# Ledger of designs, part 129: peptides against a protein of PDB entry 3H8D

Target 1, 122 residues: chain A of PDB entry 3H8D
Amino acid sequence: DMKRQQRFFRIPFIRPADQYKDPQNKKKGWWYAHFDGPWIARQMELHPDKPPILLVAGKDDMEMCELNLEETGLTRKRGAEILPRQFEEIWERCGGIQYLQSAIESRQARPTYATAMLQNLL

## One batch from the design tools (peptide; made by RFdiffusion4, then SolubleMPNN)

Design b2_p20_8_s4
Fold by OpenDDE base, seed 2:
Structure b2_p20_8_s4 (fold): chain B 122 residues (1-122), chain C 122 residues (1-122), chain A 20 residues (1-20)
Amino acid sequence: as target 1 above (122 residues)
Amino acid sequence: as target 1 above (122 residues)
Amino acid sequence: DLLKELEEEEKEEEELEKEL
């Protein structure tokens, strides 16, 4: 469990409706992932026109990235990997602590590094 | 030795001669640091108009940052901390491996995480 | 505004890549 490497990634995205607009009219969103070993533990999406999306393993598997870390190519994408704090700061600001806590309490969360860390803080 | 945290930082700088120019005429340089625990192990500077500067602990102490990590405030500066690979890629491209190796061979390098890693590769 | 902060960070990274 705790021996698995924790890796974090961020990539920008353009909304489907903006893809064919001029660059100046393309509002960017941001996609975040936390991988606990080869599998995603948390996902987060920042949108220019709607609230942030928070997703946790076990609860939100159908809405999360289904690829393992190697399959994503994120480890090979320049500028995609970020520091843990660059993920956690945004996660916290978006209410991720409460979201994950609620998923644990409802028994919807799959055990991950993230669930373990939160449980160590409480 | 190996138990010390390795932390890497990058900050932009403006050349003294460009400080009072219009922003469009200010060419940025980039300052990099590798801290092996509280003390700097490697420093690197990318300049817009001269070759990169490479500095290693022991050999180049007088030209390197003299502050310990906490004193620098880099850990508190948003966007300053970078991933190890973001440092190492530039270090390698600038000839840092050969520079550090030469410093080890000449007995000028202070033992650091960087010297140990290089020795493990050779 | 998180999105503005991230846009600024992206611009800084793009500037760095041009200098390398």
Scores: peptide ipSAE 0.185, ipTM 0.781, DockQ to the pose 0.668
Fold by OpenDDE base, seed 4:
Structure b2_p20_8_s4 (fold): chain B 122 residues (1-122), chain C 122 residues (1-122), chain A 20 residues (1-20)
Amino acid sequence: as target 1 above (122 residues)
Amino acid sequence: as target 1 above (122 residues)
Amino acid sequence: DLLKELEEEEKEEEELEKEL
């Protein structure tokens, strides 16, 4: 159902190797999620020392959040929710359109709002 | 029509008296707007040295933005758009519910999404 | 640099939260 609420979230993370370093030596990464209703449709990770990670439902399920939206507590975390454009801008800059398109073409992507929107643009 | 898109914006401003001061002496205020479709429904101003200003359509039209949403350029200004809750949290903390309620009861408020939502809560 | 942009946005949000 494409009438499901689309919600987007962003949280910072510190690399495991930096967790015990001084604050100035803790380089932040950023974790992003797009939820199509209760389930994650896309995930994205920005890292200070490696390329961004892009993940799409169906293809990358084992590497993505396994919790439903309510289980994550993201809706209750101040500053975590972001506007659709705040997700999409970064998604686009990281090559997310091409990544999702390839997953659709290879029939690896689970149908989501994201797949439907992309298919409507092509 | 309560099917109009509700959009919220926040921008910083510097007080006129501080515009020529050093950066450390420029205290920022914050300007907030709620648009019910193309027209402003609520405006809010946070000041560093005076109480917040709350404004509602119908009552405070002469003190509010006279531009429609497209004319403001807010939809094109990066970082200006905010989530509904980012507006409502501050609105509530500033006494906006009571302010709008009083405007409705005095028949000064123009019907908007904001008035409809409040009337549904009472 | 996406990370630098996000770091600046986070700082601006933190400044706002301190003023609220």
Scores: peptide ipSAE 0.182, ipTM 0.780, DockQ to the pose 0.712
Fold by OpenDDE base, seed 1:
Structure b2_p20_8_s4 (fold): chain B 122 residues (1-122), chain C 122 residues (1-122), chain A 20 residues (1-20)
Amino acid sequence: as target 1 above (122 residues)
Amino acid sequence: as target 1 above (122 residues)
Amino acid sequence: DLLKELEEEEKEEEELEKEL
């Protein structure tokens, strides 16, 4: 349903192994989410020492945020919400287009706003 | 027309008097704009050494950006676009609600998305 | 470097918040 609000979020994270280190030794990662209405459509993680993690609904449900948008509290977290392009730019740079395309082709992707947009792009 | 896209932008500026100073002596200000479709509805300026400047369409046209959204190039300037709340939070803190309300009451405000929203809030 | 870009953006936002 194209009437659902698309909302994007980004939050930093510190690796579990760095949680007890001095601030200078804490390497920051970044967690991204795209919500298609109340449900997550895409998730992405930037890590300081490993490749980006890309996740799409349907294919990667077990690795993605299990909470609906309201349950996450992200809408109430100052500085967490980002513009669509702030997500998409990073998604593109991380190979997200190809990742989602492959998930669609393999019939693993759940239909979302993201799958619909990609189908219109290709 | 409530169908127009509302877009918000923020860019830093350096005071003319500080342009030729060393970086440490350049006090940064912030310029904000709300575009209701192609036309500016609100403008706001944060200064390091004077009160915020608040401007609303109709009342302050001579002091506001004279370019339409496309002419500004703001949509193409990385990091310039901001979320609605990033504008509104500062607008509220600077007394923008009262400023716009007064402009409406004095019949100086041009009807915009901002005037419509305020009328629904009051 | 995506991470550096994001760190710079975060610093700019933090600076803005301190100035407000």
Scores: peptide ipSAE 0.182, ipTM 0.781, DockQ to the pose 0.685
Fold by OpenDDE base, seed 3:
Structure b2_p20_8_s4 (fold): chain B 122 residues (1-122), chain C 122 residues (1-122), chain A 20 residues (1-20)
Amino acid sequence: as target 1 above (122 residues)
Amino acid sequence: as target 1 above (122 residues)
Amino acid sequence: DLLKELEEEEKEEEELEKEL
């Protein structure tokens, strides 16, 4: 329920095409996740060469992290956890509010903390 | 009470002696704060050329931030807020547990979230 | 430029970790 702990994470990634390049030629992307208790509620990806990817539970399950929070090891990875605002700021800048709203309106979104918060805002 | 929001912050600072040097010659220190609701509970300072400074409410009030949380503007400063663990890890490494414990035992510490947590640990 | 902002933040964290 809404009593579940909300936890947010961010990790950098190097594009597969850049893995064998010199460090100076590797462009980083960023992977973001919002976990509503043990399960992912939102995922977001920043890429150096394409638009941000936004994903929400219920709608995009097949494209999102399939591991529960403990299985990911993110809670044990130094520097991976971020504050809610560090996620939400990027989510907002990437059009995440509108994306999630559309998923709710189309009845594609699974109810999560994120859907509840958005419904309270509207 | 213990229902107060616990918020943690970190900001870099440049030593006064380095203010007029070239950027490459400026060594950063780090200022940390734990706020228990509106009031500071712990403060910590990392310096490039001297030992860490540890400060706790009740004992070190005259050496700590005198502004309430809202007055500091820290809540509005991008990148200033940190996770509890980001504070606690450094606090522990700097001997903060022993420092706060000693302040409690000497009856110098003001009761805060930090003192309550430590008392639960012991 | 979100990526540049994040790269700078990561660099600052790495620098901090080296100093700790």
Scores: peptide ipSAE 0.183, ipTM 0.781, DockQ to the pose 0.664

## One batch from the design tools (peptide; made by RFdiffusion4, then SolubleMPNN)

Design b2_p21_1_s1 (from b2_p21_1, 12 letters changed)
Fold by OpenDDE base, seed 2:
Structure b2_p21_1_s1 (fold): chain B 122 residues (1-122), chain C 122 residues (1-122), chain A 21 residues (1-21)
Amino acid sequence: as target 1 above (122 residues)
Amino acid sequence: as target 1 above (122 residues)
Amino acid sequence: SAAEARRRRFVELIREYLAAQ
């Protein structure tokens, strides 16, 4: 739905095992979120030591951020918001197109901007 | 069309009359562009000394950037690309919704992502 | 569960990120 804003965010994280190590020994991961209006549509995790994690609304709700966009405070944090392409490029490299398509075909994905966009491309 | 990337850019400009003044006396304007795929869809100019200028594809082609996106070099200029909302917020404040709607209704606007988005909202 | 733990970790990550800056 074109009426809802699509907003994307990225924030770094440190692995629990590295939390108390020296800064140089802390390997940084990255959390990504796509919000379709107030609600999260896709979530992605880049880890320094394991494969990326892809999550889509409907299929992975129990593992995704449960806060609405305004509750996250991400819109008020300078540097957290990223361009759509900055999300999509990583999503694509991690196999997100195939993951979301599979979720749609298995009827596990909730309809979002992401599902609509993919269906327009295919 | 959801298949084309929507990319937005902003660059500052100095008025010709201020070009040779001291830096503190140079009033900065802002040039904004919305590209729907390779082609410009909307252009906007913020001036320190006159009303904003709004331009839409089809109606204002002769006054807009004639270069395709890649030819502009904007994608390669650090800091030039902005978030969609950074464009839209200014566009809306300057009366862009009414301007584009009028261009559509008068059959002067070329169909773009911008025209489609507006028609989805109204 | 592991799923719930992941969801909680994300919330805490956001809070920590916001607080750290």
Scores: peptide ipSAE 0.145, ipTM 0.556, DockQ to the pose 0.790; fails the geometry check
Fold by OpenDDE base, seed 5:
Structure b2_p21_1_s1 (fold): chain B 122 residues (1-122), chain C 122 residues (1-122), chain A 21 residues (1-21)
Amino acid sequence: as target 1 above (122 residues)
Amino acid sequence: as target 1 above (122 residues)
Amino acid sequence: SAAEARRRRFVELIREYLAAQ
């Protein structure tokens, strides 16, 4: 697990309903991703108008980014990569610890750096 | 080890000899730090006019930042914190892996996240 | 010592940088 590089990214998005509105009327959401090596471990979406969406590998594979890290191009986009803490702070605020913990306990979570970290912390 | 937060910082510095020169004549160096939890694990200095300085906890304690992370104020300085990879890339280019490895092998290095990571990779 | 002097210089550097920005 320690061999794999942990990288975090954030991308703004505009709600589909706001796509054709004037810029001032487009409310931003934020897409967050944690990649454990080449594969996504956690994904998070902050929405202006609904609860956060939290997703963890194994449990939520079908809903998460299907591209490996290199395929996303995120590593080549200035401003996309964020510090681990920038991800974790939001993750924690959104109840991500409990979400991941539950996924582990139910054996839904695929082992990742995130699961290992959590299990180490607990 | 995994419980401790790994954080990385970079600060520019001007050579003492250039302190009173015109801005265009002040050549920048860079100070890098890796903090393993509250304490520095690795330090690196890029100089315009001499080889890089690499320092690792245990071996080089007397030459490294003596302040804990909170005392440095680096966490409160905009633009100071950098991504892990931004540190590691320079570290690797400067021969940091070999430097740390030698420090481990000679039992000079204090165990840190960095030593653990390296030992895991090898 | 040289090591101690260097350590102190870094502390000062950090503080100066933090104050200047």
Scores: peptide ipSAE 0.028, ipTM 0.550, DockQ to the pose 0.743; fails the geometry check
Fold by OpenDDE base, seed 3:
Structure b2_p21_1_s1 (fold): chain B 122 residues (1-122), chain C 122 residues (1-122), chain A 21 residues (1-21)
Amino acid sequence: as target 1 above (122 residues)
Amino acid sequence: as target 1 above (122 residues)
Amino acid sequence: SAAEARRRRFVELIREYLAAQ
């Protein structure tokens, strides 16, 4: 339940289109993940040249990380883990609250810490 | 150029739908990768219950591995590396030659060792 | 998109494979 540890991670990536360009021409994107215990609850991608991608458990399972937290190796990667607010601030700016709310209302969202907290607020 | 080392890799995966089933009910798929030097040139996916997926650099960049070879860790994973012919045999059976040729003709394919070899043949 | 999902899955497969060492 809510005793599960909430952990957040961020990893940079280079757009595939920029992969072979000089470093100065490689624009960086950011991959974000919220793990509710061992399983991903929310995923988010920031791109330099397109709208952000928001994903929530249940609705977007086929597009999200399928590994448990241990399997990702994120806990062992220096600098990958971020503070909760570092995730939430971006999530909110990207319209994540509305996205998650809509997923709840359509009964697409799987219950997570994120859905619980949102429902406490709204 | 063509002095870049050509290296090939194969990794098994379990279908997401089978992830939580008993081992005897988990059908295995296979991910294949061809790296032309540090960067991926071709990617291929064998599934137990659907047509193979073929991907070539340039055309399918958004669907392919975005990490360089070193970053993947494939060179350090025992049993991951395969012989060139082990990749090419499957590639040919899946229609990879025609797929790559079409990508070249439509000017979608990025030049790689694979495109060069194909153009030498055709 | 399905394309991006496949990209992400490939990275995930690598991580899983490495983790299984």
Scores: peptide ipSAE 0.117, ipTM 0.501, DockQ to the pose 0.587
Fold by OpenDDE base, seed 4:
Structure b2_p21_1_s1 (fold): chain B 122 residues (1-122), chain C 122 residues (1-122), chain A 21 residues (1-21)
Amino acid sequence: as target 1 above (122 residues)
Amino acid sequence: as target 1 above (122 residues)
Amino acid sequence: SAAEARRRRFVELIREYLAAQ
């Protein structure tokens, strides 16, 4: 249940179009994932030149990582794991609370640690 | 029109679960793309442990590369570009002709060089 | 949809491959 370990990860990416540009012209994006135990609960993308993308389990399953945490290899990649607050700070800035709330209210969100915490907060 | 340059690319990938295995245990997959001018016409995935995935423009847009050719950076990646026959040989082996034909007949395929060539062949 | 997931994976694959070489 909610005793599942919550783990958070962040991976940078460079837009394909910028791959061969000078470093100063490479605008970095960031991919974030929140895993509630073995399964992803939230995913978010920060892009250098478009709005953030927020995804929550249940609602956005088709767009989210289909791998369990172990399958991703993220736990084995040095520097990928981040602190919960490092995820939540960005999540909140991107309107994640409202996004998840809407998903809960529309009954699209699958119950996760994220939904539980939000429901406890409200 | 059909005077657009046809370019083909192949990129290898390793399954996430195999990333940290010994080389002998890393089973390689392959991503293929056919670009009809700036836009993708066909995409295909060879996987080590599941059936090939075939995708054609129009029908499978949601699952295909959304970047134009220049945006992908593939033209700048040494070793990525392949000959037309290198793509077609695999495409045919995977049942691509029938797949595209079905997409045309169901009016799901967007007209591309690939659809034109197939229609000329039939 | 699953289609979108595959699309994203493809883009990321390209990025990773290009960055690695």
Scores: peptide ipSAE 0.098, ipTM 0.483, DockQ to the pose 0.604

Design b2_p21_1_s2 (from b2_p21_1, 12 letters changed)
Fold by OpenDDE base, seed 4:
Structure b2_p21_1_s2 (fold): chain B 122 residues (1-122), chain C 122 residues (1-122), chain A 21 residues (1-21)
Amino acid sequence: as target 1 above (122 residues)
Amino acid sequence: as target 1 above (122 residues)
Amino acid sequence: SEAEARRQRFVDLIAEALAAQ
């Protein structure tokens, strides 16, 4: 059902290795998620010292959030929800369009709003 | 096509009658818009001294923004775009669900993402 | 299990973020 709500979230994270360090030695990353209805469609991670991680449902399920949206509590965290463009801007800059397209072409991507929109766009 | 991007915007306005008054005598209203792809689906106005105005495409076209989304410049106005929930929260509080439903039942509403979602919800 | 561990990692990640803000 393509009428599902598309909701996007961003939260900071501190690497486990930095968790117990002094504040000046903690490097903050950003965890992004796109939920197509209750289920995650895309996940993205920005790190201070390694390449961005892009993940798409179907292909990368083992590395993606397995909680449904309500279970995450993201909807109840003030400031966690972001505009679609705030997700897409970073997604595109990180090569997400190509990544998702490749996943579709290889038949690894599970159909989501993201796959549908990409296929509409191209 | 139900894959169209749903984008929501909010901008302040000063009533024409207050435009040339001292700052303390200017009452700010809020103009809201829901765009279903390039075209407006819902418009809403909060005023400091009169009831909220709710408008839906088809029924209220004469009172709604006639510019397509790109023509409005809203997408390029920093801070103008709001989350869907930020629109829907106010919409619902102002009786927008009932208003849109009535417009659908009276066959006045033009089909939009908003009408489709309402009909999905009910 | 691996599935449980993975689930917990995300629970912890989100919980930490919620607590930090």
Scores: peptide ipSAE 0.211, ipTM 0.645, DockQ to the pose 0.380
Fold by OpenDDE base, seed 3:
Structure b2_p21_1_s2 (fold): chain B 122 residues (1-122), chain C 122 residues (1-122), chain A 21 residues (1-21)
Amino acid sequence: as target 1 above (122 residues)
Amino acid sequence: as target 1 above (122 residues)
Amino acid sequence: SEAEARRQRFVDLIAEALAAQ
């Protein structure tokens, strides 16, 4: 369904353990989201001290944002929305293509814009 | 072809007549571009003192940017790239949907990502 | 519920991001 708008977001988060530390010791992570219309299609988390987390709809629903796009308020948060390539560049660097491909092959991934794009690329 | 990356850009321009005036008298226009892969699909120009100009590939080739995306250097110009919605919001406000629809109906528009999206919407 | 808890975690994440600005 090409009617659905693809929107990408990135917000920082501070680890709970660092919440009350001095600012210089609050190491920021980054939370990324790809919304395919109202529903999340991909989620990605970068952490300063552990490997990236990659998540795709269908396979990883329990670990992904369950707020629809409007519920998140992300569209109203200045600076949260990022360009598609800004998401994809990090996604690719983290092995997202292989992760999504594997989820498709195992029939774990829910069909999304992301799965369709990958299937057209391969 | 969903393989092609959609990228949108906006850059200001100063009217030639204002080029040597004081900064406060240099009224800025805005030049917008939608690239469907390497090729421009839509172009839009906002001016401080005349109506917007809307252009679509196929119909308006002679008036549109004839540089491919890489040749423009836009991808390397900080702040030039904008979100899809930042383009579409202005496009819609300027009557772009009707303009593109009319170009399709008259068989003047070259098939692009933009024409495909509109045809899926209608 | 677990669903509400998950939802709240993301609400909190967004709220914290706002506060950190």
Scores: peptide ipSAE 0.211, ipTM 0.649, DockQ to the pose 0.325
Fold by OpenDDE base, seed 1:
Structure b2_p21_1_s2 (fold): chain B 122 residues (1-122), chain C 122 residues (1-122), chain A 21 residues (1-21)
Amino acid sequence: as target 1 above (122 residues)
Amino acid sequence: as target 1 above (122 residues)
Amino acid sequence: SEAEARRQRFVDLIAEALAAQ
């Protein structure tokens, strides 16, 4: 039901191309995830040198984490979990509201807490 | 509706009796609040030398913060906002589930996100 | 398999994040 626990996470990543570079040349990105209960509802990737990537369940399943929350180990990683607003602020800045809205209108979005909240907002 | 934003806060407090003591003798307590949208749903107080205080909306309104969330300024206080689980873990340890359940059964609890979640759990 | 490869990408991502800290 829609009373599932909403949990948000952020972890850094280094691009594969930078793996063997000196630390100073390893440009760090950020991977964000919104889990609606056990399953990811939204994913977001911030990159140092390209536009953010926004992904929503249903539409972008092939590009999103397919591990359930427990499998990720994110709940056990200190500092990985973030407040909802820390996710939402970045999501909004990156045009996430419009992205999700478009996914709903095109019938590509799977219903999640995120879609429900958007529909409540409008 | 039940899609209101759930926000949790924790701030330290010093007992009035300790206000003028040396810092080493100022025993710190912790004040916790769960806001269901603009209004407090649960309050919890941890004390260094007495049992925790648990409070739920409806039953304990006279002892709970009567300011709406915006009036508290908690959203603007750095470090005050905590993750839901940080509240819930302490709440559960302190017997909060049973306390809220009893308040519901005695018809004292005001319906909140907290009461709804408990009813979903049972 | 392709499914396994997708899964492994995220396993690796998380592992790398752990190592980076």
Scores: peptide ipSAE 0.207, ipTM 0.640, DockQ to the pose 0.336
Fold by OpenDDE base, seed 2:
Order: structure tokens, then sequence, then C-alpha cells
Structure b2_p21_1_s2 (fold): chain B 122 residues (1-122), chain C 122 residues (1-122), chain A 21 residues (1-21)
């Protein structure tokens, strides 16, 4: 549904193994989320020492945030919300277009704003 | 076309009459723009001492920015780009939904992302 | 449960991010 608001967020995370180390030893990662209305459509994780993780609704539900947008509190966290392009630029760089396309072709992707936009682009 | 990027901007402006006054006497206004791809779809102006100005493509072309997005340089101005909701919240508060709806009904509005979304909302 | 554990991981992630800011 086109009336659903598309909202994007980014938050830092520290690896659990580094949680109790000195600040200089806490390698920072980045957690990204795209919400299509109240429900997450895409998730992405950047890590300091391993490949990016790309996740799409339907295919990767078990690895994605299960909280709806309101439950996350992200809309109330200053600095968490990012522009659409700030998400998409990283998504594209990490092969997100191909990843989502493959999920659509295999019928693993749940229909979202992201799947619709990709189909419009192709 | 749904593949067009929707981008929103806000910049401050000082009234011409206050341009040469001391900073404390320069009342600040705000200029808002919604670009549907390269072309402006909506414009809004907040003033310190008069009612807001709402403008929509097709109806108000003569009063709106004539520059395409690239020509404005707004994408290169740090701090100018705002989140969609930062635009929409003010737009709604100022009666923008009714204004655009009236422009559509009178066939004065040029079709844009904004007109399409409004029709989806109603 | 496993589902609850997954949910909690994200709650914790968000909470830590909020605190780190």
Amino acid sequence: as target 1 above (122 residues)
Amino acid sequence: as target 1 above (122 residues)
Amino acid sequence: SEAEARRQRFVDLIAEALAAQ
C-alpha cells in the first residue's frame, strides 16, 4: 500500500564480545532498518571485521527485528532516523538490489514497498 | 512515476527589509521545498509575521522556484535536506492537504507524487 | 522461548544504542 510511510533508521552497536572491553577495543558496527509502515521490510548490518549482512522480509524473518516500529522506540530516539538515500546508498553498495531481486525470484520475499520499487526500477 | 526520488529541503531566509538590520532585528523565515525527481512539486514558506504560504505545481508555478533540483544546489548544501515527515508535518499544520485537494478538484494541480499520494490517502 | 530470545536481542540492541548516544 502506497500510503504507508517509509522510514529508515541507523543505530550503532557493539559486538557482545567487546561489550566489556575498553572503549578503544569496542569495535563499532552499524544496524540499519527500513520500515514499511509499522513493519520492517529490510535490515542491514555493517561490521568492522566481517562482511555486511543483508536481510529482507519474508526470506530472513528469523534474523530480523521482530518489533514493530512503535515498539522499537526508534522514532523517539534523536539521531536514529536517517534519510532514505542514506539507507539505499549503503544497501546498493552491499549488493542489496541483487539480494532482493533473488529473493523475489525465488518467491522468498514478502511483498513490501521495497519489492514494489525494485520491480518499478527493473 | 514511482521511481522518482522524493527529496525535501528547508532553508532559512531573512526578509529583504531586514537584510541590513542587526542580527537581533532580522526575523527569520523558512523556505521549504518538495522535489519530485528533478522538478518541484510543492513549496512552502513560513514567515515570522504573516500567514504561511502554500504552493503546488501547476497552480502556483509563477510563484514557485523555477530551478530544477540540480540547479538549486540544495543537494550540496549541508543541513538543507530534511526528512519527508519534517516537511509533511508543517504542510499538514498549515492546511496543505486541503489546499492540494482543492487544486486537484479544480484541475489546477499538475500531477505529481504529492497528488498521487493524496488520492491514495482519500 | 527462542522467539522471545530473538525479540529480546533487538530490545537490548536498541537499548544499548540509546544509552551509547
Scores: peptide ipSAE 0.210, ipTM 0.645, DockQ to the pose 0.348

